# Peptides against a protein of PDB entry 5OK6, part 43

Target 1, 215 residues: chain A of PDB entry 5OK6
Amino acid sequence: ELPGLDSQWRQIENGESGRERPLRAGESWFLVEKHWYKQWEAYVQGGDQDSSTFPGCINNATLFQDEINWRLKEGLVEGEDYVLLPAAAWHYLVSWYGLEHGQPPIERKVIELPNIQKVEVYPVELLLVRHNDLGKSHTVQFSHTDSIGLVLRTARERFLVEPQEDTRLWAKNSEGSLDRLYDTHITVLDAALETGQLIIMETRKKDGTWPSAQL

## One batch from the design tools (peptide; aimed at target 1 N173 I200 Q214)

Design b2_p23_1_s4 (made by RFdiffusion4, then SolubleMPNN; from b2_p23_1, 11 letters changed)
Fold by OpenDDE base, seed 4:
Structure b2_p23_1_s4 (fold): chain B 215 residues (1-215), chain A 23 residues (1-23)
Amino acid sequence: as target 1 above (215 residues)
Amino acid sequence: SFEEKVARYTSISEELRAHSESY
C-alpha cells in the first residue's frame, strides 16, 4: 500500500533514518538508479498522487553490465548514476513501487577506511588460482578492508586445502611479475590489489620445500 | 622460474576470467 506523498518523502529523506543519515560500518545500503529516483522525488514533491509523474517500479537495469551475474558497470558515480539508500528506505520503496521482475537488489556494505566511512560500491574482485593449475580459477569479491589473511583463508577454503597444508599467496603485478604477499595482516587496500588481479596460492610440498624455490 | 611459468599461462587476465568460477 502506498502511503501519502509527504509520508513517503519523510521515510526516504529523513535525516535520522533516510538517505542522508550517518553511515555505520557493516550496514547494508542499496543503489537506486538516479533517473528513477529523481522521478520519484518529482512525484512526491508534486503533491498529486494521480500525477503522470508516477515513477513505476524500480528498474536498475542501466547500472548493470550483465544480467547473468548482475555485475555493476564500471565508473558509476554517486549522485550522477545512482543514489544510495539505507536498507529501511530501500525496502520501503520496493514495497511501494516494486522492483523490476527478476532484477536483484544492489546491496552494498558500509566499510570503515582510515579516515572515512563509505558505502563500498566496488569491492575488489580477485581471480584466485593454484600454482599448479592456473586454468581453474575462483573469482571472489573482497572488501578493500579485508586482510590478506582472509584472502588466503578464502583461497584455502575454495580449493579445499587441508588444515595441515601450508600455503602462501602471490599477486601478479601490472608488469607481469609476481609479488609475494608476505604480510597477511595488511588489507587488500594496503596491498593495492585491484579488480581482475590474479592471486596465486602456492602450496608447500610434503618434503617442506616450496614449488617456487625449485623452479 | 615460477614467474616465467605463471607468465606463460596468465599473460591475459581476461582469459582467466572467462574460465573462472563465480563467487
Scores: peptide ipSAE 0.066, ipTM 0.622, DockQ to the pose 0.150
OpenDDE base, seeds 1, 2, 3, 5: peptide ipSAE 0.019, 0.023, 0.023, 0.021; ipTM 0.495, 0.551, 0.563, 0.517; seed 1 fails the geometry check

Design b2_p23_2 (made by RFdiffusion4)
Pose (drawn by RFdiffusion4):
Order: C-alpha cells, then sequence, then structure tokens
Structure b2_p23_2 (pose): chain A 215 residues (1-215), chain P 23 residues (1-23)
C-alpha cells in the first residue's frame, strides 16, 4: 500500500533516508529517469492522492543503450537526464510504484577523489582476455580508483588461473599496439585506461619465458 | 617473428569486434 504524499516526500527527499543523505565511499545510489522523478514530485506536492499526476511504475528505458546488454547511455548529465537516489530511497520507490518488468536497476557507487566524494556513474569497462584468445573476453566494470593489481586479480579469477601460473597485463591502445601495465599499485585512472579497452593477460611458459618476448 | 605477425593479426581482428560493439 502507498504511504501518504507527505510521508513519501519525507522518505525520498530528506535526511539520511533520501536525496539529502551524505555521500559515503562504497555506498550505492541509483539512477532514476528525470521525467519520471519530476512527475513523482508533482504528484507528492500536489495534495491529491487521486491525481492523474500519479507517476506509475518507474521506467528507465530511455537511459539505456539497448536491452541486449543494458548499458547506460554515455553522455548523460545529472539533473538533466537522471536524478540520483540513495539505495533506501530507490528501494522504497520501487516498492511503492514498481519497476518496469524485465528492466534492471542502474546501481552506482560513491567513490573518494582527492578533495571530494562523488557517485561514479561511468566506471571503466575493461575487456579482459588471455593472450592465446583475444576474442574470449570477460567484460568487467572497474572504478577509476581501482588498482591495476585489482584488475589483474580479477582477470585471474575470471579465467580460473591456477595459483602457480604467473601472469601480467598489457593494454591495447588506440594505435593498435600494446602498453605494458607494469605497476600494480597505480589506479585505472593513473594508467589512463578507457571504457572498451582490451586488457591482455599473458601467462608465463613453464620454461620461465614469456609469450610477449616474441613480439 | 611468425608468432608476432599472427599476434598482430589477432589484435586487428579484436579491434574490429570492439569497434562494432562500441559503435
Amino acid sequence: as target 1 above (215 residues)
Amino acid sequence: STYEEEFEEQLAEAQETIDEEYS
């Protein structure tokens, strides 16, 4: 059953429960298409539960590139295309109004940057492959703040690399050549990695030589 | 080397797939 209009307003907009919740690293926030949010706002501020301004189920279809991979469209602007809600507010709104059938939520995380916290709406999507098959990829989203060491550990896990196997990473650049990702302590941002980039994990041979020594 | 030439061909093929996907 729907809460009253003022109750909905307090839950979604205010304090720890709503949009005013402070940004804390690691917490989840969700994207809501702006038109739907504005319609919900007009409804809860209108004083009439029976109003035709009732927004209906949340539908973020216009925010997705397609329904094959359900990627968020690039170039979206907060306050213009979408509004961010903390995880609790999203949960409440979905419980009240529903979410379009078959559509996934758009969940993003708060990250720490040198002097600010922000929701990372656009993490870096990397295609992780082993050197022997550059078409067999695991597509994984990493934060700009994740280390290259995390990228390597993730690639190893995704490909079930055994503990005794030694592996290292390369990045295919826009010129079609390879840049070695030497330092595991720096971040994806420091390494200037971009969404859609191919990250190649090579495995050392049993004799100690590396496949890349042949390049 | 033969291996390098084959590997560069694989890089070109992988880039075509990436361009198609992210176009």

Design b2_p23_2_s1 (made by RFdiffusion4, then SolubleMPNN; from b2_p23_2, 10 letters changed)
Fold by OpenDDE base, seed 1:
Structure b2_p23_2_s1 (fold): chain B 215 residues (1-215), chain A 23 residues (1-23)
Amino acid sequence: as target 1 above (215 residues)
Amino acid sequence: SAYAEKFQQQLAEAQKQIEKLYS
């Protein structure tokens, strides 16, 4: 059952638990298409539950590039294309109005950057490959705050590398050259890794030599 | 080296193949 319009407004927009609440690292937030949200605002502010301004079910269709992988369109802007809601507020709206049939929620995580918390709307998608089998790739999403060490561990896991095998990473740069990712403690952000970037995992040979050392 | 160039070329070809899988 839909709560009263004033109650809806307070639950979604209140500064303590609503849209304007402080961001906390690791929490889930959800994207809501801006036009729908504005329609909802107009509805609840209008004071008439029977108003023709009823927003209907949440529909984020305009935010998606495709309905197969449910990828977001590039270049979406907070406050223009979408609003961010904390999980509680999102779940309230979904319970009250529903979500468009078959459409997944757009869940994102709060990350902690130097001196700021931000909802990471666009995590980094890296293309992981092995140096000896470039034809097999794994696309994996990482946070900008994830370490290169995590990227390496993830690559090892995806390629079923045995624990005794020694591995290291290379990134293909914009010039087409390979940059060695030496420091595994820096973040994806610090390494300036970007979506669609090719990351090559090199495995040390049994003779103790690196394949790249013979280049 | 010719091997480095070949490796870079193979990487470039692999990337193009991957890009085609997502197009």
Scores: peptide ipSAE 0.024, ipTM 0.621, DockQ to the pose 0.581
OpenDDE base, seeds 2, 3, 4, 5: peptide ipSAE 0.022, 0.025, 0.023, 0.024; ipTM 0.616, 0.655, 0.625, 0.587; seeds 2, 3, 4 fail the geometry check

Design b2_p23_2_s2 (made by RFdiffusion4, then SolubleMPNN; from b2_p23_2, 12 letters changed)
Fold by OpenDDE base, seed 5:
Structure b2_p23_2_s2 (fold): chain B 215 residues (1-215), chain A 23 residues (1-23)
Amino acid sequence: as target 1 above (215 residues)
Amino acid sequence: SAYAEAFQKQLEEANKEIAKKYS
């Protein structure tokens, strides 16, 4: 049974636990398609539970670029295309109205950037490759706040690199040149890595030389 | 650098192959 309309509004649109609550790093927030949310607002503000403004099941279909991988469309804007709700509020709406069958929730994490908390709607997807097999890529998602060290470790894991093997990363820049990622302590953001960017893991040769030194 | 050019060429070839695989 749906709670009273006023109760629904108070649970979802408040500054303490709802849409207006402050962001905290590490928390999960969820995207809700803007049109659906506006329909819900109209419904609960109308005061008539039997009104034609009943929003039905949550349907985020318009936010997805495909229904196979459930990736978000590029360029979505908060407040225009979607609203962000904290986990508790999202779960209330789902419990009250349901989520479209087969459609996954769009969960995102709050990250801490310099001087601001932000829901990271678009984590960085990097194309990881080995220097000697550029045709075989692994697409891996990273937070902008993840370190280059984590990218390196992830690449090593994906390519099953032995612990004794020495590896380093290169990023293909917009000019087509390779920039070496020397500092592994900086973040993906600091390194200005972008979605779709090729990251090359170079493995040191047994003779102690780097493949790149011979080119 | 010759290395960057060689890698770039390999990348271009790889990208063409990837594009063909997903087309």
Scores: peptide ipSAE 0.030, ipTM 0.572, DockQ to the pose 0.379
OpenDDE base, seeds 1, 2, 3, 4: peptide ipSAE 0.006, 0.028, 0.027, 0.028; ipTM 0.347, 0.585, 0.565, 0.590; seeds 1, 2 fail the geometry check

Design b2_p23_2_s3 (made by RFdiffusion4, then SolubleMPNN; from b2_p23_2, 11 letters changed)
Fold by OpenDDE base, seed 2:
Parts: C-alpha cells; structure tokens; sequence
Structure b2_p23_2_s3 (fold): chain B 215 residues (1-215), chain A 23 residues (1-23)
C-alpha cells in the first residue's frame, strides 16, 4: 500500500536511512533517474494523492547505454542525471511504485578512498587475457580499491591456472607498450588501470624462464 | 626487438577485435 505523502517524504529524504545519510564503506546504494525522482518529489510535496503528478513506476532506461548488458552510459553525473539512495530508501520506492518491467536495479557500493567515502558508480572493467592466447578474453569488473593481487588471482581463476604455476600481470598502456605490474599490493586506482584496458597474464615456463624474456 | 614489435601489434589487433565485440 502507498503510504501518505508526508510519510513518503520523511522515509526517503529525512529518515535515518534517507538520501542525505552519511556514506559507509561496504553499503549498497542505488541510482534513480533524476526526472523520475523530481516527479516523485513534486507528487509528495503537492499534498494531493489524486494529483496528475503521480510519477508511475521507476524507470531508469535513460541511464543505460543498452538493454542487453544493462551497462550505464558514460559520464553520468550525480544530481544531474541521477540521485543516489540508500538500500532501504530504494526498496521503499520500488515497493510503492514498482520498477519498470525487466529493468534491473542499479546497485553500487560505497568504497573507502584515502580521505573520503564514495559510491563507486563506475567500477573498472578490465580485459583479462593470457600471453599465449590474446584472442580469448575475460571481461571482469574490479573496484578501484581492489588490489592488483586480486586482479591476478581473478585472472588465474578465470583461466584455470594450476596453483603451482607462477604468473604475473602486464598492462597495455595508451602508447601500446606493456607495463609490468610489479607491486601486487597497490590498488587498481594506484596502478591507474582504466575501463577497457587489456591486462595480460604471463605464465612462467616449466624451464623457469618467462615468455616475456624473448620480447 | 622484432619479436616485441610483432607481439605489440598482435596485442593491438586483439584489443581492436575485443572492442568491436562490445560495441
């Protein structure tokens, strides 16, 4: 059942779990398309539930670049294109108004950066390949806060590398050269890895030599 | 080295193919 308009406003905007609550690392937040949200605000602030300002179901279609992979458009801006809601607030709105049929929620995590908490709207999508078969890739999303060690472990898992095999990572840079990712303890952010970047996993040969020694 | 240049070229070609698959 749809709550009273004042109750809706309090739950979504001014509640302890409202839109303006502090960010906490690891929490889930959700994107809501800005125009829909503004229509909702107008509806609940109007004081008339029978008003023609009823927002209808949540529709984030304009935030997606495609309806196949449901990837976000690039360059979306908080407060202009979308608003961020805590999980509780999002679930309230979905329960009250519904979500467009077939459309997935846009869930994102709060990450901890050195001096700030941020909702990571755009995680880094990396193209993982093996040095000996560059034509077969795994696309994997990583947080900017994930370590290079996690990227390496993920690559090993995706390519079914045996535990006894030694591996290391290279990143293709913008100049087309390969930069070795020596330090596995730094983050994806610190390594300045970007979406669409090719990451090459090199496997050590049985003779103890590295394939890249021939480069 | 010639091998390094050929490898870089193959990497570039692979990246282009991958980009086309996701476009």
Amino acid sequence: as target 1 above (215 residues)
Amino acid sequence: SKYAEEFKKKLEEAEEKIKKLYS
Scores: peptide ipSAE 0.078, ipTM 0.724, DockQ to the pose 0.619
OpenDDE base, seeds 1, 3, 4, 5: peptide ipSAE 0.024, 0.064, 0.061, 0.063; ipTM 0.438, 0.715, 0.713, 0.711; seed 1 fails the geometry check

Design b2_p23_2_s4 (made by RFdiffusion4, then SolubleMPNN; from b2_p23_2, 11 letters changed)
Fold by OpenDDE base, seed 3:
Structure b2_p23_2_s4 (fold): chain B 215 residues (1-215), chain A 23 residues (1-23)
Amino acid sequence: as target 1 above (215 residues)
Amino acid sequence: SEYAREFQKQLEEAMEQIKKLYS
């Protein structure tokens, strides 16, 4: 059931879980396409529930680059392309207006960076490969706040590496050479890893030598 | 080394294939 227009405005814009409330680490926020949101604003501010300004179902189609993996377009800007809403506000809008059929919500997490919280709209998507089979990759998303250790563990899991096998990571840099990711305690952000970057997992040989020793 | 050259070649081929998946 649709609440009154004033109530909608208060709940979404000025409520305890409104658009302008402080970010908290670990919370889920959702993207709403900017034009739809502006249409909704005009509708609720107009004061006429039967007006031609009714926004219809939420449709984030223009934010996606594909409808298969539902990846976001690159370079989207908050306030220009989309608005961020807390989970409660998002769910209210969905319950009132609906979401386009078959379209997934665009959920993102608040992360804590040094002295600031932000919604991580673009997690780092890394391309994981094994040194002995570079043609087979696993694309995995990581938070900027995730450790290199987590990247390594994830790679081991995806490639079904046995616990007794020793592994380490290399990152392909912009110059085309490989940089060793030695410190597993630093974050993806600290390591300056970027979306689309190739990460190579090297497995130690049974004789105790590393394949990269031949380079 | 020959190993290094082959490794680099495989890396480049893999990268090209991956790029096609995102185009």
Scores: peptide ipSAE 0.028, ipTM 0.556, DockQ to the pose 0.661
OpenDDE base, seeds 1, 2, 4, 5: peptide ipSAE 0.014, 0.044, 0.026, 0.021; ipTM 0.379, 0.673, 0.548, 0.430; seeds 1, 2 fail the geometry check

Design b2_p23_3 (made by RFdiffusion4)
Pose (drawn by RFdiffusion4):
Structure b2_p23_3 (pose): chain A 215 residues (1-215), chain P 23 residues (1-23)
Amino acid sequence: as target 1 above (215 residues)
Amino acid sequence: SAAEAEAAAKAAAFEEWAAAQAA
C-alpha cells in the first residue's frame, strides 16, 4: 500500500533516507530517469493522492543503450537525464510504484577522489582475455580507483587460473599495439585505461619463458 | 609519416603474434 504523499516526500528527499544522504565510499546509489522523477515530485507535492499526475511504475528504458546488454547510455548528465537516489530511497520507490517488468536497476557506487566523493556513474568496462584466445572475453566493470592488481586478480579468478600459473597483463591501445601494465599498485585511472579496452593476460610457460618474448 | 609507419608495423607484429598464439 502506498504511503501518504508527505510521507513519501520525507522518505525520498530528506535526511539519511533520501537524496540528502551524505556520499560515503562504497555505498550504492541508483539512477532514476528524470521525467519519471519529476512526475513523482509533481504528484507528491500536489496534495491529491488521486491525481492523474500519479507516475506509475518506474521505467528507465530511455537510459539504456539496448535491452541486449542493458548498458547505460554514454554521455548522460545528472539532473538532466537522470536523478540519483540512495539505495533505500530506490528500494522504497520500487516497492511503492514497481519497476518495469524485465528491466534491471541501474546501481552505481560512491568513490573517493582526492578532495571529493562522487557516485561513479561511468566505471571502466574492460574486456579480459587470455593470450591464447583474444576473442574469449570476460567483460568486467572496474572503478577508476581500482588497482591494476585487482584487475589481475579478477582476470585470474574469471578464467580459473591455477595458483601455480604465473600471469601478467597487457593493454591493447588504440593504435593496435600493446602497452605493458607493469605496476599493480597504480589505479585504472593512473594506467589511463578506457571502457571497451582489451586487457590481455598472458601465462608463463613451464620452462619459465613468456609468450610475449616472441613479440 | 614515419611515426604512422612505425605504429602500423607494431600493430601488424601484434596480429601475427596473436595468430601464432591461437594456433

Design b2_p23_3_s1 (made by RFdiffusion4, then SolubleMPNN; from b2_p23_3, 10 letters changed)
Fold by OpenDDE base, seed 3:
Structure b2_p23_3_s1 (fold): chain B 215 residues (1-215), chain A 23 residues (1-23)
Amino acid sequence: as target 1 above (215 residues)
Amino acid sequence: SDEEARKAAEAAAVAEWEAKMAA
């Protein structure tokens, strides 16, 4: 059963727990297509549950680039294309109105940047490869706040690298050359890594030499 | 497409590293 319209408004727009609540790092937020959300606002503010302003089920179809991987379109803007809701508010709306059949929720995490908390709508998708098998990539998503060390650990895990094997990362730059990622403590953001960028994991040889030393 | 660009970039990176590793 749908709650009363005033109750719906209070649950979703409540400044303490609703849409306007403070962002906290690590929390999940969800995208809602802007037009649907505005229709919902009009419905609950109108005071008539039987009105023609009923928003129907949540439909985020216009936010997706594809229905296979459910990737977001590039260049979406908060407040123009979508609204961000905290998990509780999202789950309420889904319980009340439903979500379009087959569509996944668009869940994103709050990240902490040096001076601001932000919902990371577009995490970085990196192409991880081994130096000796460049044709086989593993696409993995990372936060801008993730360390290069995490990227390296993830690469090691994906390629089943033994703990005793020494590895390091290279990034292919825009000029086509390879930049070594020396500092593993800096973030993906600090390293200026971008979606679609090739990251090469180099494994040290048993003789103690690096493959790249022969380059 | 972005996917084609990604594949092309991947292929180019692979080719460059293979060329470097083969050297």
Scores: peptide ipSAE 0.097, ipTM 0.704, DockQ to the pose 0.138
OpenDDE base, seeds 1, 2, 4, 5: peptide ipSAE 0.074, 0.029, 0.061, 0.080; ipTM 0.624, 0.578, 0.641, 0.629; seed 2 fails the geometry check

Design b2_p23_3_s2 (made by RFdiffusion4, then SolubleMPNN; from b2_p23_3, 6 letters changed)
Fold by OpenDDE base, seed 5:
Structure b2_p23_3_s2 (fold): chain B 215 residues (1-215), chain A 23 residues (1-23)
Amino acid sequence: as target 1 above (215 residues)
Amino acid sequence: SAAAAEAARKAAAVEEWEAQMAA
């Protein structure tokens, strides 16, 4: 059952727990397609529950590039294409109006950047490969705030590298050359890693030499 | 220079690993 229109407005738009609440690192927020949200606003502001302005179920179809992987379209802009809601507000709207059948929620995390909190709408997708098998990639999502150390650990886990094996990372740059990721404490953002970028995990040989050192 | 040596290593590494990828 739908709550009263004034109650809906207060629940979703308030500055303490709704759309206007402060961002907090690690929290989940959800994208809502802008036109649907504006229709909802018009409905609840109209004060008539029987109004023809009823928004229907949430439909984020226009935000998706495909319905297979449910990837977002590139270049979406907050306030123009979508609004961001905290988890509680999102779940209220879903419970009241429903979500389009088969469509997943668009959940994103708040990240801490230098002096600013932001909902990370576009995390970085890296192509992880081994130096000796470049044709077999694992696509893994990372936050811009994740360390290179986490990328390395993730690569080791995905490739089932034994704990005693030493590994290091290289990034294939836009010029096609390889940049070694020496500092594992810097972030994905600091390393300027981009979606679709190839990250090569090199494994040290048993003789203590690196494959790339024979060059 | 150290920079030139690094550039050479980068180029050689790409060639070697690209060759492995093509095999």
Scores: peptide ipSAE 0.027, ipTM 0.569, DockQ to the pose 0.226
OpenDDE base, seeds 1, 2, 3, 4: peptide ipSAE 0.024, 0.023, 0.027, 0.025; ipTM 0.544, 0.529, 0.588, 0.551; seed 3 fails the geometry check

Design b2_p23_3_s3 (made by RFdiffusion4, then SolubleMPNN; from b2_p23_3, 7 letters changed)
Fold by OpenDDE base, seed 3:
Structure b2_p23_3_s3 (fold): chain B 215 residues (1-215), chain A 23 residues (1-23)
Amino acid sequence: as target 1 above (215 residues)
Amino acid sequence: SAEAAAKAAKAAAFEKWAASMAA
């Protein structure tokens, strides 16, 4: 059953648990298409439950570039294309109005940047490859706040590298050259890694030499 | 720069090596 309009407004827009609540690192937030949200606002503010302003089910179709991988369109802007809701508010709206059939929720995580908390709408998709098989890539998503060490561990796991094998990473830069990722403690953001960037995992030879040392 | 050239050469060498291993 739909709550009263004033109750809906208070649940979604209250400053403690609603849309305006402070961001907390690691929390899940959800994208809602802006037009739908504005229609909902008009409906609940109108005070008439029988109003023609009823928003219907949540439909984020315009935010997706494809319905196969459910990737977001590039360049979406908060407040223009979508609003962000905390998990509780999102779940309320879905329970009240429903979500378009077959459409997944757009869940994103709050990340901590040096000066701000932000919902990471666009995580970094890296192309992980081995130095000896550049044609076989694994696309993996990382947060901008993830360490290069995590990227390396993830690459090792995906390529089934044995614990005793030593590995290191190289990033292919815009000039087509390889930059070695020496510091594994810096973040993906600090390393300026971008979506679609090729990351090469080099495995040390059994003789203790690196393949790249012979190049 | 000489450093950029060295990095580019390494990238090309990795690509060449990878291609040779896939053959």
Scores: peptide ipSAE 0.074, ipTM 0.696, DockQ to the pose 0.438
OpenDDE base, seeds 1, 2, 4, 5: peptide ipSAE 0.045, 0.033, 0.030, 0.027; ipTM 0.672, 0.648, 0.524, 0.570

Design b2_p23_4 (made by RFdiffusion4)
Pose (drawn by RFdiffusion4):
Structure b2_p23_4 (pose): chain A 215 residues (1-215), chain P 23 residues (1-23)
Amino acid sequence: as target 1 above (215 residues)
Amino acid sequence: FEEKRAKFWAGIDELQAKWDAAD
């Protein structure tokens, strides 16, 4: 059952429960298509529960590239294309109005940057492959603030690399050559990695040599 | 995404062949 209009307003807009909730690293926020949010706003501010301004189910279809991979469209602007809600507010809105059938939520996380916190709407999507098959990829989203060491550990896990196997990473650049990702302590941002980039994990041979010595 | 992927995947067959030779 729907809460009253003022109750909905308080839950979604105010304090710890709503849009005014402070940004804390690691917390989840969700994207809501702006038109739907503005319609909900007009409805809850209108004083009439029976109004035709009732927004209906949340539908974020216009925010997705397609329904095959459900990727968020690039180039979206907060306040123009979408509004961010904390996880609780999103949960409440979905429980009240529903979410379009078959459509995934768009969940993003708050990250820490030198002097600010922000929701990382566009993390870096990396294609992780082993050197022996550059077409067999695990597509994984990493934060700009994740370390290269995390990228390596993730690649190892995704490919079930055994503990005794030694592995290291390369990145294929826009010129089609390889840049060695030497330092595991720096971040994806420091390494200037971009979405869609191929990250190659090579495995050391039993004799101690590396496949890349052949290049 | 496909446009971003295409930025980095040019010459991928040639690169794969180099890996095949390495193995």

Design b2_p23_4_s1 (made by RFdiffusion4, then SolubleMPNN; from b2_p23_4, 10 letters changed)
Fold by OpenDDE base, seed 1:
Structure b2_p23_4_s1 (fold): chain B 215 residues (1-215), chain A 23 residues (1-23)
Amino acid sequence: as target 1 above (215 residues)
Amino acid sequence: MDEKVAKFTKGLEELQAKFKAAL
């Protein structure tokens, strides 16, 4: 059941679970299409529950580039294309108005960057391959704050690498050459890895030699 | 140049070439 219009406004905008609440690392936030949100604002500010300004169910269709993988369109801008709501506020709106049938929620995480907390709307999607089987790839999303070590572990897991096998990563750079990712403690951001970038996992040979070291 | 470094570099170049050909 829908709460009173003023209560809705207070809960979503000004409440402890409101859109302006401080960001906390690791928390989930959700995207809401801007026009829907503005329609909702107009509705609840209008003071008439029977108003023709009723927003209907949340519809984020315009934020998606496809309805198969539910990927976001590129270049979406906060405050222009969407608003960000904390999980509690999102769940309130969904409970009150519903979400368009078949659409997944657009959940994103708050990340801690050196000088700012932000909702990571666009995590890094890396293309993982093995040096000896380039035809088999795994596309995996990582946070900019994830370590190269996590990328390596993830690659090992996806390719079912045995624990005793030694592996290391290379990144294909813009020049088409390979850069060795030596430091596994730095982040994806620090390594300047980008969406769509090819990451090659090299596996050490049983003879103890690296494929990249062979002639 | 250290022979090991030279071999490593060459090996990497060959690997890169294979990657460029495949991707």
Scores: peptide ipSAE 0.078, ipTM 0.696, DockQ to the pose 0.047
OpenDDE base, seeds 2, 3, 4, 5: peptide ipSAE 0.030, 0.047, 0.047, 0.028; ipTM 0.668, 0.701, 0.631, 0.665

Design b2_p23_4_s2 (made by RFdiffusion4, then SolubleMPNN; from b2_p23_4, 10 letters changed)
Fold by OpenDDE base, seed 1:
Structure b2_p23_4_s2 (fold): chain B 215 residues (1-215), chain A 23 residues (1-23)
Amino acid sequence: as target 1 above (215 residues)
Amino acid sequence: FDEKLAKFSKGLEELQAQFQAAL
């Protein structure tokens, strides 16, 4: 059953727990398509539960590039294309109105940047490959705040690298050359890694030499 | 002249060439 319109408004827009609440690193927020949200606002502000302004089920279809992988369209803008809601508010709206059949929620994480918290709507998708088997790739999402060390560990895991094997990363740059990712403590952001960028994991030979040093 | 650096650079070039061919 739907709560009263004023109660809905207070629950979703309340500055303590609603849309305007402070961002906290690691928390989940959800995208809601802007037009649906505006329709909901009009409905609950209208004061008539039987109004023709009833928003219906949440429908984020216009935010998706495809309905297979449920990737977001590029270039979406907060406040124009979507509204961000904290998990509690999102779950309330879903419980009240439902979500369009088959659509996944668009969940994103709050990240801590040097001077600001933000919802990371577009995490970085890296293409991971091995230096000796370029035919096998793994696309993996990372936060801009994730370390290069995490990228390396993830690559090792995906390629089933044994713990005793030594590995290192290279990134293909915009010029088509390879840059060595020496510092594993810097972030994906600090390394300026971008979505679609090729990351090569090099494995050290049993003789202790690196493939890149012997060619 | 650093022979190790030269070999590394060559190795990197070869790897780059392999990667470019696979892309």
Scores: peptide ipSAE 0.031, ipTM 0.620, DockQ to the pose 0.048
OpenDDE base, seeds 2, 3, 4, 5: peptide ipSAE 0.024, 0.024, 0.026, 0.026; ipTM 0.602, 0.605, 0.627, 0.618; seed 3 fails the geometry check

Design b2_p23_4_s3 (made by RFdiffusion4, then SolubleMPNN; from b2_p23_4, 9 letters changed)
Fold by OpenDDE base, seed 1:
Structure b2_p23_4_s3 (fold): chain B 215 residues (1-215), chain A 23 residues (1-23)
Amino acid sequence: as target 1 above (215 residues)
Amino acid sequence: FDEKFARFSKGLEELQAKFDAAL
């Protein structure tokens, strides 16, 4: 059942628990298409539940580039293309108005960057490969705040590398050369890794030599 | 002259060439 219009406004826009609440690292936030949200605002501010301004179900179709993988369009801007809502507010709106049939929610995480909290709308998608099996790749999403160590562990897991095998990472840079990712404690952001970037996992040989050092 | 460095660099070039050919 839809609550009263004033109650809806308070639940969604309340600065303590609504859209304007403080960001907290690790929390889930959701994207809502801007036009729908503005229509909802007009509806609840109008004071007439029977008005022609009823927003209908949430429809984020314009935010997606495809309806297969449900990937977001590139270059979307907060406040222009979408609004961010905390999980509670999102769930309220979905319960009240519904979500367009077949559309997944656009869930994103709050991350802690140096001196700022931000909803990470675009995590980094890396292309992981092995030096000795270039025909198999894994595309994996990482937070900008994830460590290179996590990227390495993830690569090891995806390629079923045995615990006793020693591995290291290389990144293909914008110039087309390979840069060694030496420090596994720095973040994806610190390493300046970007979406679509090729990451090569090199496995040490049983003789203790590295493939890259013997060629 | 660092032969180890030279081999390393060559190895990277060969790896790069393999990657560029495969991807």
Scores: peptide ipSAE 0.036, ipTM 0.657, DockQ to the pose 0.049
OpenDDE base, seeds 2, 3, 4, 5: peptide ipSAE 0.033, 0.042, 0.033, 0.031; ipTM 0.670, 0.686, 0.646, 0.657; seeds 3, 5 fail the geometry check

